Peptides against a protein of PDB entry 1MQS. Designs and how they scored, part 48

Target 1, 223 residues: chain A of PDB entry 1MQS
Amino acid sequence: ILKMLFLNKDLNNNDNITTITDDIFNQQEIIWKVLILDIKSTATISSVLRVNDLLKAGITVHSLIKQDRSPLPDVPAIYFVSPTKENIDIIVNDLKSDKYSEFYINFTSSLPRNLLEDLAQQVSITGKSDKIKQVYDQYLDFIVTEPELFSLEISNAYLTLNDPKTTEEEITGLCANIADGLFNTVLTINSIPIIRAAKGGPAEIIAEKLGTKLRDFVINTNS

## One batch from the design tools (peptide; aimed at target 1 Y136 N190)

Design b2_p25_2_s2 (made by RFdiffusion4, then SolubleMPNN; from b2_p25_2, 11 letters changed)
Fold by OpenDDE base, seed 4:
Structure b2_p25_2_s2 (fold): chain B 223 residues (1-223), chain A 25 residues (1-25)
Amino acid sequence: as target 1 above (223 residues)
Amino acid sequence: SKLIEEALNKKNEEKFKEFKELAKK
């Protein structure tokens, strides 16, 4: 999150958020930025950062992507939003309108190829691709409730997994979603977890899927 | 821990590169 807020500058990860923000605030010229969020990412950010942290990171204002926002053509914008067609269209519209000076686009989870292509195509048509400075996946599709406890905020996951009427397909789908969320969390934490799950149930399925995702990721990125 | 960070950074860089390539056609 902090890297995103500081436009991907290398930050010393060994310090608490407050220490990092204080150090940067005191030592570096603050680049003021606008932060554009959606409902989901707002919850994520709010769970991790305080308003003061945002200010210290140079976020002058934060707004919802669907809200009417005043143009700030001299101010760079950080988008941190869900990877949806709707959000892409809004970003492109903002680009067309020269709403901000630069566009740092961050998705809460992985932007699929089809949407990446759509975004690129639309941006190409505008002729303003030079204003796009970033298109990254931040893998922050979770809510931090406690320092070491987080939630994926998947609606009725427990109920669905424990409902005898739930189909195998539904269970499999839900487990995949949970595994994806956990995967994103692991990437965000930047540590390989020890995965523990009860055997013989959905938890095992999730653990296996997560393990596979992690292994694949490590292998594919090292190659 | 560093491996994941590096991998993530690489992935994002590649993604952005791909985006730029697609946006230039």
Scores: peptide ipSAE 0.502, ipTM 0.907, DockQ to the pose 0.700
OpenDDE base, seeds 1, 2, 3, 5: peptide ipSAE 0.492, 0.502, 0.500, 0.491; ipTM 0.906, 0.908, 0.903, 0.902; seeds 2, 3 fail the geometry check

Design b2_p25_2_s3 (made by RFdiffusion4, then SolubleMPNN; from b2_p25_2, 11 letters changed)
Fold by OpenDDE base, seed 5:
Structure b2_p25_2_s3 (fold): chain B 223 residues (1-223), chain A 25 residues (1-25)
Amino acid sequence: as target 1 above (223 residues)
Amino acid sequence: SEKIEKALNKKNEEKNKEFKELAKK
């Protein structure tokens, strides 16, 4: 999160958020930015950062992407939103209206290729592609409830997985979604976990899917 | 941990590059 707030620049590897923000604040000139969120990313950020942390990171204003926002044509904007068509369209509209000086677009999870192409096409049509500075996936699709405890906040997951009327296809789909969330979490915290799951249930399916995703990721990185 | 960070950065750089190429006027 902090890396994103500092325009994805390299930060000193410190365990304490306060230390990181203080060091940056004292060593560098602060660049004031606007942070645009959606409901999901707001919950995520709020669970990890305090308002003071945002200020120290140079976030002067934060707002929801669907809210009416005043133009700040001389201020760079950081978008941290879900990878949806709706959000893409709003970002493009903001670009068309010169709402901000620069656009740093970060998605909470992986933006699929079809949406990337859509975004690129729309931006190309505007002729303002130079204002788009970054398009990154942050892989922060979880809520921190307690230190070292997080939730994906998938609605009715337990009920769906344990309902005898739920089809195998539905279970598989849900397990895939959970595995995706866990994968994103692993990437975000930059640590490879020991995966432990109960045998004979959906947890095992999820563990297998997650393991596969991690292995594929490592293999692709080594190539 | 460093390996994961490097991998993530690489993927994002690639995505950003791909976007720039696709969005070129």
Scores: peptide ipSAE 0.392, ipTM 0.877, DockQ to the pose 0.699
OpenDDE base, seeds 1, 2, 3, 4: peptide ipSAE 0.380, 0.394, 0.382, 0.382; ipTM 0.872, 0.878, 0.873, 0.872; seeds 2, 4 fail the geometry check

Design b2_p25_2_s4 (made by RFdiffusion4, then SolubleMPNN; from b2_p25_2, 14 letters changed)
Fold by OpenDDE base, seed 5:
Structure b2_p25_2_s4 (fold): chain B 223 residues (1-223), chain A 25 residues (1-25)
Amino acid sequence: as target 1 above (223 residues)
Amino acid sequence: SSKIEKALNKKNEETFNYFKELAAK
């Protein structure tokens, strides 16, 4: 998150958030930026950062992507939003209107290729692709509730998984979603976990899916 | 930890490069 707020600069991850922000504040000139969020990413940011942290990171204002926002053509913008067609369209509209000077786009989870291509195509049509400075996946599709504890905030997951009327297909789909969220979490914390799961239930399915995703990721990135 | 970070950075760079190619005027 802090890396995103500092426009993908390398940060010392060994320090707490306050120490990092203080060090940067003291050592570097602050670049003031606008932070654009959606409902989901707002919850994520709020769970990790304090208002003062945002200020120290140079965030002058933060707004919801769907809100009417005033143009700040001389200010760079950081988008941290869900990878949806709706958000893409809004970003493109903001680009068309020259709402900000630069666009640093960060998605809360992996942007599907079709949406990436759609975004690129729309941006191409605007002729303002040079203003797009970043299109990254941040993989922060979770909520931190307390230190070393997080939630994917999947509604009714427990009920769905334990309802005898739930179909196997529904269970499989839900498990896949959970595995995706956990995968994103692993990438975010930058640590490969030892996966432990109860046998014979959804947890095992999730663990297997997660393990596969991690293996595939490591293999694909090392190749 | 460093491997994951590097992998993620590489993926993001590749994604952005692909984007730039597609969005190029």
Scores: peptide ipSAE 0.401, ipTM 0.875, DockQ to the pose 0.671
OpenDDE base, seeds 1, 2, 3, 4: peptide ipSAE 0.391, 0.398, 0.397, 0.397; ipTM 0.873, 0.869, 0.874, 0.872

Design b2_p25_3 (made by RFdiffusion4)
Pose (drawn by RFdiffusion4):
Structure b2_p25_3 (pose): chain A 223 residues (1-223), chain P 25 residues (1-25)
Amino acid sequence: as target 1 above (223 residues)
Amino acid sequence: SEEEKENFIEKVEEQNNELLNHLFD
């Protein structure tokens, strides 16, 4: 999360510290930025970061994508928002409106090609595609409550999975999401683990789903 | 407009690939 608040800095290069000392923060000399969150993404940040931490990272203000936000045409913006048609539209609207000097679009989970092309087509007929400095799928779609406790914030799962009423489609979709939440965690750990799961029920479906996802990920790296 | 769209998409794909490689390493 912090690396993202630094415009995904230090990326594409060297350095293995973990929570930047101040003397180094003065090495790059950092400028204030607007931070745009949405309901879901605010719940992710406010769980691990205090307001003081945000300022210390160069974040002047933070507001939701849906609020009426007063313009700051000369101030950078970092969007950390869910990969939704609704949000993408507003980014396009803010982009046109010239609400901010720059855009650093960061997606909470992962943006589908479906919506990447959408955002891209809309931005193309603006003379301002040049202001979007970066678009990143961050893979931080979970909440870390305590140091080693995390949640996918998918409430009422035992019910949805065992309710006879539930479709054989609603179940597949739910497992697919849980498979993603895990995938989002696994990528954060930066370790491709061995999947072990109890057979017969949802844990297996999710295991085999996550297995396939992690399998492709390992492939679409080297070959 | 079509060129600007294609360049935008390619830039985004490249950035995301670089991030995925970083996470892989």

Design b2_p25_3_s1 (made by RFdiffusion4, then SolubleMPNN; from b2_p25_3, 14 letters changed)
Fold by OpenDDE base, seed 5:
Structure b2_p25_3_s1 (fold): chain B 223 residues (1-223), chain A 25 residues (1-25)
Amino acid sequence: as target 1 above (223 residues)
Amino acid sequence: SEKKKEELINKALELNKKLYESLFN
């Protein structure tokens, strides 16, 4: 799952993991990403990760694939969904509408060849195949304990951010809460990130709030 | 374990940095 959240890149044992423990404020770069789930994959994720874990992975926005989602054309998206015709059609529609900058598609189980061909055909027609960066199968065997609790927490954030009736104040409040979560994550890993976020959306608000919190913390700690 | 989980997350964060360079540079 973590591999998926980091765009299915292999963690090489030779990666010089910066000894974060001794250097109080090493800078790390964070990519803000959107995670798109379905009901089944939400349960899977909840069995091993908490919301805070997703935040550590740079997942600032969660959404269900069947729900209306706001476009974030400058933000990469990770899909973790069942290999169904319906989900494929939705992904292709999202591609057509330039809903995200890049598409990393992870199916929760084996993708049948016929569906792979269908996906390829539809993507080809859009002329935007370059935005599809990855397509993976997943072979997961997890025991799910509290899927509803996890799902509700994620869904609340999603619904608030994507509901056109949500006020600016409500969005700002939610972004502040997310920024607090990220701030706590930064403190846990003892690293000060370089924050990068798409302009013109909630991600920018979160980034700004987090940046302010981090700056204030550093100043206060050194004083 | 929670410790092992945190270790994996930290490794992933390092990878994230590398990904940023590739995606947004």
Scores: peptide ipSAE 0.015, ipTM 0.378, DockQ to the pose 0.042
OpenDDE base, seeds 1, 2, 3, 4: peptide ipSAE 0.018, 0.016, 0.008, 0.013; ipTM 0.402, 0.406, 0.321, 0.363; seeds 1, 2, 3, 4 fail the geometry check

Design b2_p25_3_s2 (made by RFdiffusion4, then SolubleMPNN; from b2_p25_3, 15 letters changed)
Fold by OpenDDE base, seed 5:
Structure b2_p25_3_s2 (fold): chain B 223 residues (1-223), chain A 25 residues (1-25)
Amino acid sequence: as target 1 above (223 residues)
Amino acid sequence: MEEKKKKLIEKALEDNENFYKYLFN
């Protein structure tokens, strides 16, 4: 999955997801991408990755393939979807409309020959085959009953935290908002987490704020 | 370049509304 998110480039497989994403984030220029999923692939990704992992991989936005999506003609798109005629038709329509700059197509399982031929034929007719950069069978066709992927729906959080022009006060304020969101999430799932965060950055600030909120809550509810 | 990225991200976030609703419903 991580390999797919990095446009199927070779990754060092010996580290955990967090280490890999951190190393790549620190060493390589981030390519901003859109991730397009279906219901099945959403469950697959959510079982393995967190929202923060997607952001570190350069995923600015993720959407369902059947969702109405605005064109982003200057942004490359990663499709990770089931190998169905319906999904192929949608991808081709997106290609026809120049919805994205580049198309990286990954199917969750093996693409039948007839569908591959159909895809090839339709793409050929559009005259835009050069925009199709990759077509892969990822063979990640498994069902997850409890997805772990969620969003706090905070606009531009990643950009704000990584913009060198952002002030410390703005970062601190945003970290507080994130901590509030996480606190609410913890209460909703009714499970107290063990918090781990990297030192010396926004993650530490968030962790400290969240920890304080959780401790205060526990004290007040036991009283 | 950074401003362009910001604009693109903001636009793309509008498309996430239904996706987020799906995740939490």
Scores: peptide ipSAE 0.024, ipTM 0.321, DockQ to the pose 0.031
OpenDDE base, seeds 1, 2, 3, 4: peptide ipSAE 0.019, 0.020, 0.020, 0.005; ipTM 0.415, 0.484, 0.462, 0.238; seed 4 fails the geometry check

Design b2_p25_3_s3 (made by RFdiffusion4, then SolubleMPNN; from b2_p25_3, 14 letters changed)
Fold by OpenDDE base, seed 4:
Structure b2_p25_3_s3 (fold): chain B 223 residues (1-223), chain A 25 residues (1-25)
Amino acid sequence: as target 1 above (223 residues)
Amino acid sequence: MEEKKKKFIEEAEKLNQEFYKELFN
């Protein structure tokens, strides 16, 4: 939850909430954000955090997704909501209306294929996919940098990685391919990325592979 | 759990009201 509130930055999970918030506050300027919840996620958040904790994490305001929310076009938004058609439609509507500057979407559970496709399709139609910076669920973390990457490449990878019929070997192979693709992308932009990945899933595998490739490249280039 | 949730919502609503009031004043 704290990771989500800090835009899925790597946090030391061994520290308590106060230590983490204090460290971040002291080291980095707090990015003020809006938090959008639903009934289920509200229960989850309220069980572990107080409103003051949210404030310390840079949450200026939080609201239910179904509530009438005032636009804050200069403020990034974190969505922590159930993966439902209704919530997806609302998010897309918020995107269309430029309700927030950036969209960090965190689903409380796994996003099924049909809903992912629906989200991608609707977002593509808006022409504002660049405002969607992250999409997270139980299994995958996505950083979206370009509309085409979100609509085409991320979706296909996500679908395969989240298919329960996919074998471990297939996942490993796909992760390798994704890492190769990401590596090539990094080379084209001539920038060393900060790799962020959820632990315990395909994202971690991809991150490790990509990290290795980048390290090898740097070593070989400096040699 | 229900009490925590209720308190959370109440505090949140208060903060939201204060924020929006400040933003639009």
Scores: peptide ipSAE 0.198, ipTM 0.778, DockQ to the pose 0.017
OpenDDE base, seeds 1, 2, 3, 5: peptide ipSAE 0.178, 0.012, 0.193, 0.000; ipTM 0.758, 0.322, 0.755, 0.247; seed 5 fails the geometry check

Design b2_p25_3_s4 (made by RFdiffusion4, then SolubleMPNN; from b2_p25_3, 19 letters changed)
Fold by OpenDDE base, seed 2:
Structure b2_p25_3_s4 (fold): chain B 223 residues (1-223), chain A 25 residues (1-25)
Amino acid sequence: as target 1 above (223 residues)
Amino acid sequence: MKKKEEELIKKALEDNKNFYKSLYN
């Protein structure tokens, strides 16, 4: 994800998000850009990054792809969206309208060949193919289907995790609450899950806390 | 040039605000 935010430049994978963003911020000129998401990718990004992290990565504005967005013709755009015909059409329309200066397209999963061909064809027709700088598809193994999705119904969780004014203690506290909720859910389902979480952000913190709780529970129940 | 840029930034900020609102809908 961070690699994507830095226009797919090579990053050191051994550092946490804060270290990476700080190091990059200090080493190179920041390219300010807009980030365009959909509902699925928003959940992904929010689980890993805070607004401050996005800002450090040069993201000044982030929006939903289906949202009415103002043109920023001198600003490059990063798309991180599902590989759907609808999203492709919107991207092409944004290209046609010169909404942004450059387009860095990252799909959240594998882009089918037919859709790639469709994208290429539509872009070709616009005569603005030079504005498309990158097209990537990314495999995100933590994407779940809707039938398997549930909510802890924690109010303002996204806001709290993404507000630059939120303290580390508050984030840690919220992560603990989320982990507790997940733990209770696991107990209710009566099945020990395999935990997968993106590294370097709140998701990792939650995963670690949940893992610890589950391990402790197993130890205590077997004892 | 500066006024236009300012307007664009203001609009972008508004879009960002709307984005956050959409997350709770």
Scores: peptide ipSAE 0.030, ipTM 0.459, DockQ to the pose 0.021
OpenDDE base, seeds 1, 3, 4, 5: peptide ipSAE 0.024, 0.000, 0.000, 0.019; ipTM 0.407, 0.319, 0.245, 0.301

Design b2_p25_4 (made by RFdiffusion4)
Pose (drawn by RFdiffusion4):
Structure b2_p25_4 (pose): chain A 223 residues (1-223), chain P 25 residues (1-25)
Amino acid sequence: as target 1 above (223 residues)
Amino acid sequence: SFTEVIHYDEDLNILDRTEEFKNLI
């Protein structure tokens, strides 16, 4: 999360510290930025970061994408928002409206090509595609409550999975989401683990789904 | 299936879509 608040700096280069000392913060000399969150993404940040931490990272203000936000045409913006048609539209609207000097679009989970092309088409008929400095799938779609306790924030799962009423489609969709939440976690750990799961029920489906996802990930790296 | 644990030094959770987005425009 902090690396993102630094415009995904230090990326594409060297350094292995973990929580930047101040003397180094003065090495790059950092400028204030607007931070745009949404309901879901605010829940992720406010779980691990205090307001003081945000300022210390150069974040002047933070507001939801849906609020009426007063313009700051000369101030950078970092969007950390869910990959939704609704949010993408507003980024396009803010982009046109010239609400901010720059845009650093950061998606909470992962943006589908479906919506990447959408955002791209809309932005193309603006004379301002140049202002979007970066668009990143961050893969931080979970909440870390305690140091080693995390949640996918998918309430009422045992019910949805065992309710005879539930479709054979709703179940597949739910497993697909849980498979993604895990995938989001696994990528954060930066370790491709061995999947072990109890057979017969949802854990297996999710295991085999996550298995396939992690399989392709390993492939679409080297070959 | 995976028989061994695989570790990476780079941040796997970050996927840069910038070039792809610009190429779509």

Design b2_p25_4_s1 (made by RFdiffusion4, then SolubleMPNN; from b2_p25_4, 9 letters changed)
Fold by OpenDDE base, seed 3:
Structure b2_p25_4_s1 (fold): chain B 223 residues (1-223), chain A 25 residues (1-25)
Amino acid sequence: as target 1 above (223 residues)
Amino acid sequence: DFTETINFDKDLSIKDLTEEFKSLI
């Protein structure tokens, strides 16, 4: 994901960007760009990145692909969307309308050959193939469909975590609330879970807060 | 035994299709 946000350029010598460090963002030239997402990719990004991480990566605005978006003809765009015919058609329409200066297309999963051919055919017809700078697909096995899902029923949590206007303090506060909810759930189950979370995003913040609460609880119950 | 939070990184496999795409134009 981070590599994508930096236009898939070789970020300095650490091929394994496994850790979001400030050093990753210390690129001399920030290229300001738009990030276009769908519902699935938004969830993915939200699980791994903070709002400030997007800004540090040069994302000025992020929007849903189906949302009405203002043209920014001088701004490059990163698409990170599902490999669907619908999304391809929207991308091509955006290309036709010169909505952005350059198009960096990243699919959230494997792009079928037939859809690649469809994209190529449609782009060819526009005569604007030069604006398509990159086409990538990704194998994001992010959807651990854990068979056992529960909801904390926190309204607008997703929106709050993904709104560029949301402050880090607000995010931290929400993460604390989520951690409290999870902690209460753990107490109800009466078992200490193994906590697994993605690094660098709200999930890590929540995991840390939950871990602290659990440690404190165990210490207090054993005393 | 309180097991510490296990942070897992999912390996992102990324494939560059740019050249293949261009060859189809």
Scores: peptide ipSAE 0.437, ipTM 0.666, DockQ to the pose 0.282
OpenDDE base, seeds 1, 2, 4, 5: peptide ipSAE 0.436, 0.424, 0.412, 0.427; ipTM 0.687, 0.696, 0.690, 0.693; seed 1 fails the geometry check

Design b2_p25_4_s3 (made by RFdiffusion4, then SolubleMPNN; from b2_p25_4, 11 letters changed)
Fold by OpenDDE base, seed 2:
Structure b2_p25_4_s3 (fold): chain B 223 residues (1-223), chain A 25 residues (1-25)
Amino acid sequence: as target 1 above (223 residues)
Amino acid sequence: MFTKTINFNKDMSIKDLTEEFKNLI
């Protein structure tokens, strides 16, 4: 998250949030920027950073992507939002309207190829591709509740997975969503876990999906 | 931290941009 707020520059990883923000604040000219969030990413940011931390990172204003936002044509914007068609369309519209000076786009999870192509196509049509400085997949689709505990903030997950009225499709979909969240968490921790799951239930489905994602990622990263 | 970075250039064609995106996936 902090790396993103500093436009994905390399930060010294050995320091706490306060030390990192203070060191950067003291060593570099603060670039004031706008932070654009959605509901999900707001929860993620709020779980790990305080308002004061955002200010120290040069975030002057933060807003929801779906809210009416005043144009700040001289101010760079950081988007940290879910990889959805809706969010892409809003970003492109903001680009078309010259809402900000520069666009630093960060998706909370993996951007599907079709959406990436859509973003690229729409941006190219605008003739303003030079304003998009970066596009990142941050794999930050979780909430940190405690130093060693996180939540995917999936409402009623336990109930849904254990309700006999839940359809196989719903279970499979939910398991995929959980696996995605776990995958993002693993990548953030930068450590491959030993996956243990009970056999014959949703836990196994999740474990298999997560294992596949991790394997695919390792293969693609080493290629 | 495995971040896929795409830098957009105004001089890039849609095709080039798409290929750059594909190479990041």
Scores: peptide ipSAE 0.022, ipTM 0.400, DockQ to the pose 0.058
OpenDDE base, seeds 1, 3, 4, 5: peptide ipSAE 0.013, 0.021, 0.000, 0.018; ipTM 0.391, 0.403, 0.249, 0.400; seed 5 fails the geometry check

Design b2_p25_5 (made by RFdiffusion4)
Pose (drawn by RFdiffusion4):
Structure b2_p25_5 (pose): chain A 223 residues (1-223), chain P 25 residues (1-25)
Amino acid sequence: as target 1 above (223 residues)
Amino acid sequence: SSIEEKLSEENEEKHEEFLELVEEH
């Protein structure tokens, strides 16, 4: 999350510290930025970061994508928002409106090609595609409550999975989401683990789903 | 990490592909 608040700096290069000392913060000399969150993504940040931490990272203000936000045409913007048609539209609207000097679009989970092309088409007919400095799938779609306790924030799962009423489609879709939440965690750990799961029920489906996802990820790296 | 580098590359490729799509349109 912090690396993102630094415009995904230090990326594409060297350094292995973990929580930047101040003397180094003065090495790059950092400028204030607007931070745009949405309901879901605010729940992710406010769990691990205090307001003081945000300022210390160069974040002047933070507001939701849906609020009426007064313009700051000369100030950078970092969007950390969910990959939704609704949010993408507003990014396009803010982009046109010239609400901010620059855009650093960061998606909470992962943006589908479906929507990447959408955002891209809309932005193409603006004379301002140049202002979007970066678009990143961050893979931080979970909440870390305690140091080693995390949640996918998918309430009422045991019910949805065992309710006879529930479709054989709603179940597949739910497992697919849980498979993603795990995938989002696994990428954060930066370790491709061995999947072990109890057979017979949802844990297996999710295991085999996550298995396939992690399998492609390993492939679409080297070959 | 190699995984972190991969994710970095994917993000760069995504951004480059976004710009290319904008240029195509």

Design b2_p25_5_s1 (made by RFdiffusion4, then SolubleMPNN; from b2_p25_5, 13 letters changed)
Fold by OpenDDE base, seed 2:
Structure b2_p25_5_s1 (fold): chain B 223 residues (1-223), chain A 25 residues (1-25)
Amino acid sequence: as target 1 above (223 residues)
Amino acid sequence: SLIEKALNKRNEELTKEFKELVKKY
């Protein structure tokens, strides 16, 4: 998260939030930025950072993507939002209207190829692609509840998985979503876990999906 | 770490892919 707030510059990950912010503050002039969030990413940010941390990171204003936002054409913007068609359309509209000087786009999870192409197509039409500085997947689609405990904040997941009326397709879809969230968490922790799951249920499905995702990610990124 | 390297590569690649796609349209 801090790396994102500093426009994805290299940071010393071994330091605590205060040390990181202080070191950067002392080394370089603070670049003031706008942070654009959605409801989900707001919860994520709020779970790990305080308002003062945002200020130390150079975030002068933070707003929801769906809110009416005043133009700040001389200020760079960081988007940290879910990879949805709706959010992409809003970002493109903000680009068209010259809402900000530069756009650093960070999606909370993996951006599907079709949405990447849609974003690229729309941006191409605007003729303002140079303002898009970064398009990243941050893989921060979870809430930190305790230092060693997190939640994916998936509404009624337990109920859905245990409801006999839930279809196999729905279960499979939900398990995939959970696995994606866990995958994001693993990437954030920067450690490959030993996966343990109960056999014969959704947990096993999730574990298998997560294992596959991790293997695929490692293989594809090392090639 | 392996994960960190992978993430960095992914992010760089994603931005690059985006820029290339923009040029194609």
Scores: peptide ipSAE 0.469, ipTM 0.897, DockQ to the pose 0.665
OpenDDE base, seeds 1, 3, 4, 5: peptide ipSAE 0.471, 0.466, 0.471, 0.469; ipTM 0.899, 0.886, 0.898, 0.900; seeds 1, 3, 4, 5 fail the geometry check

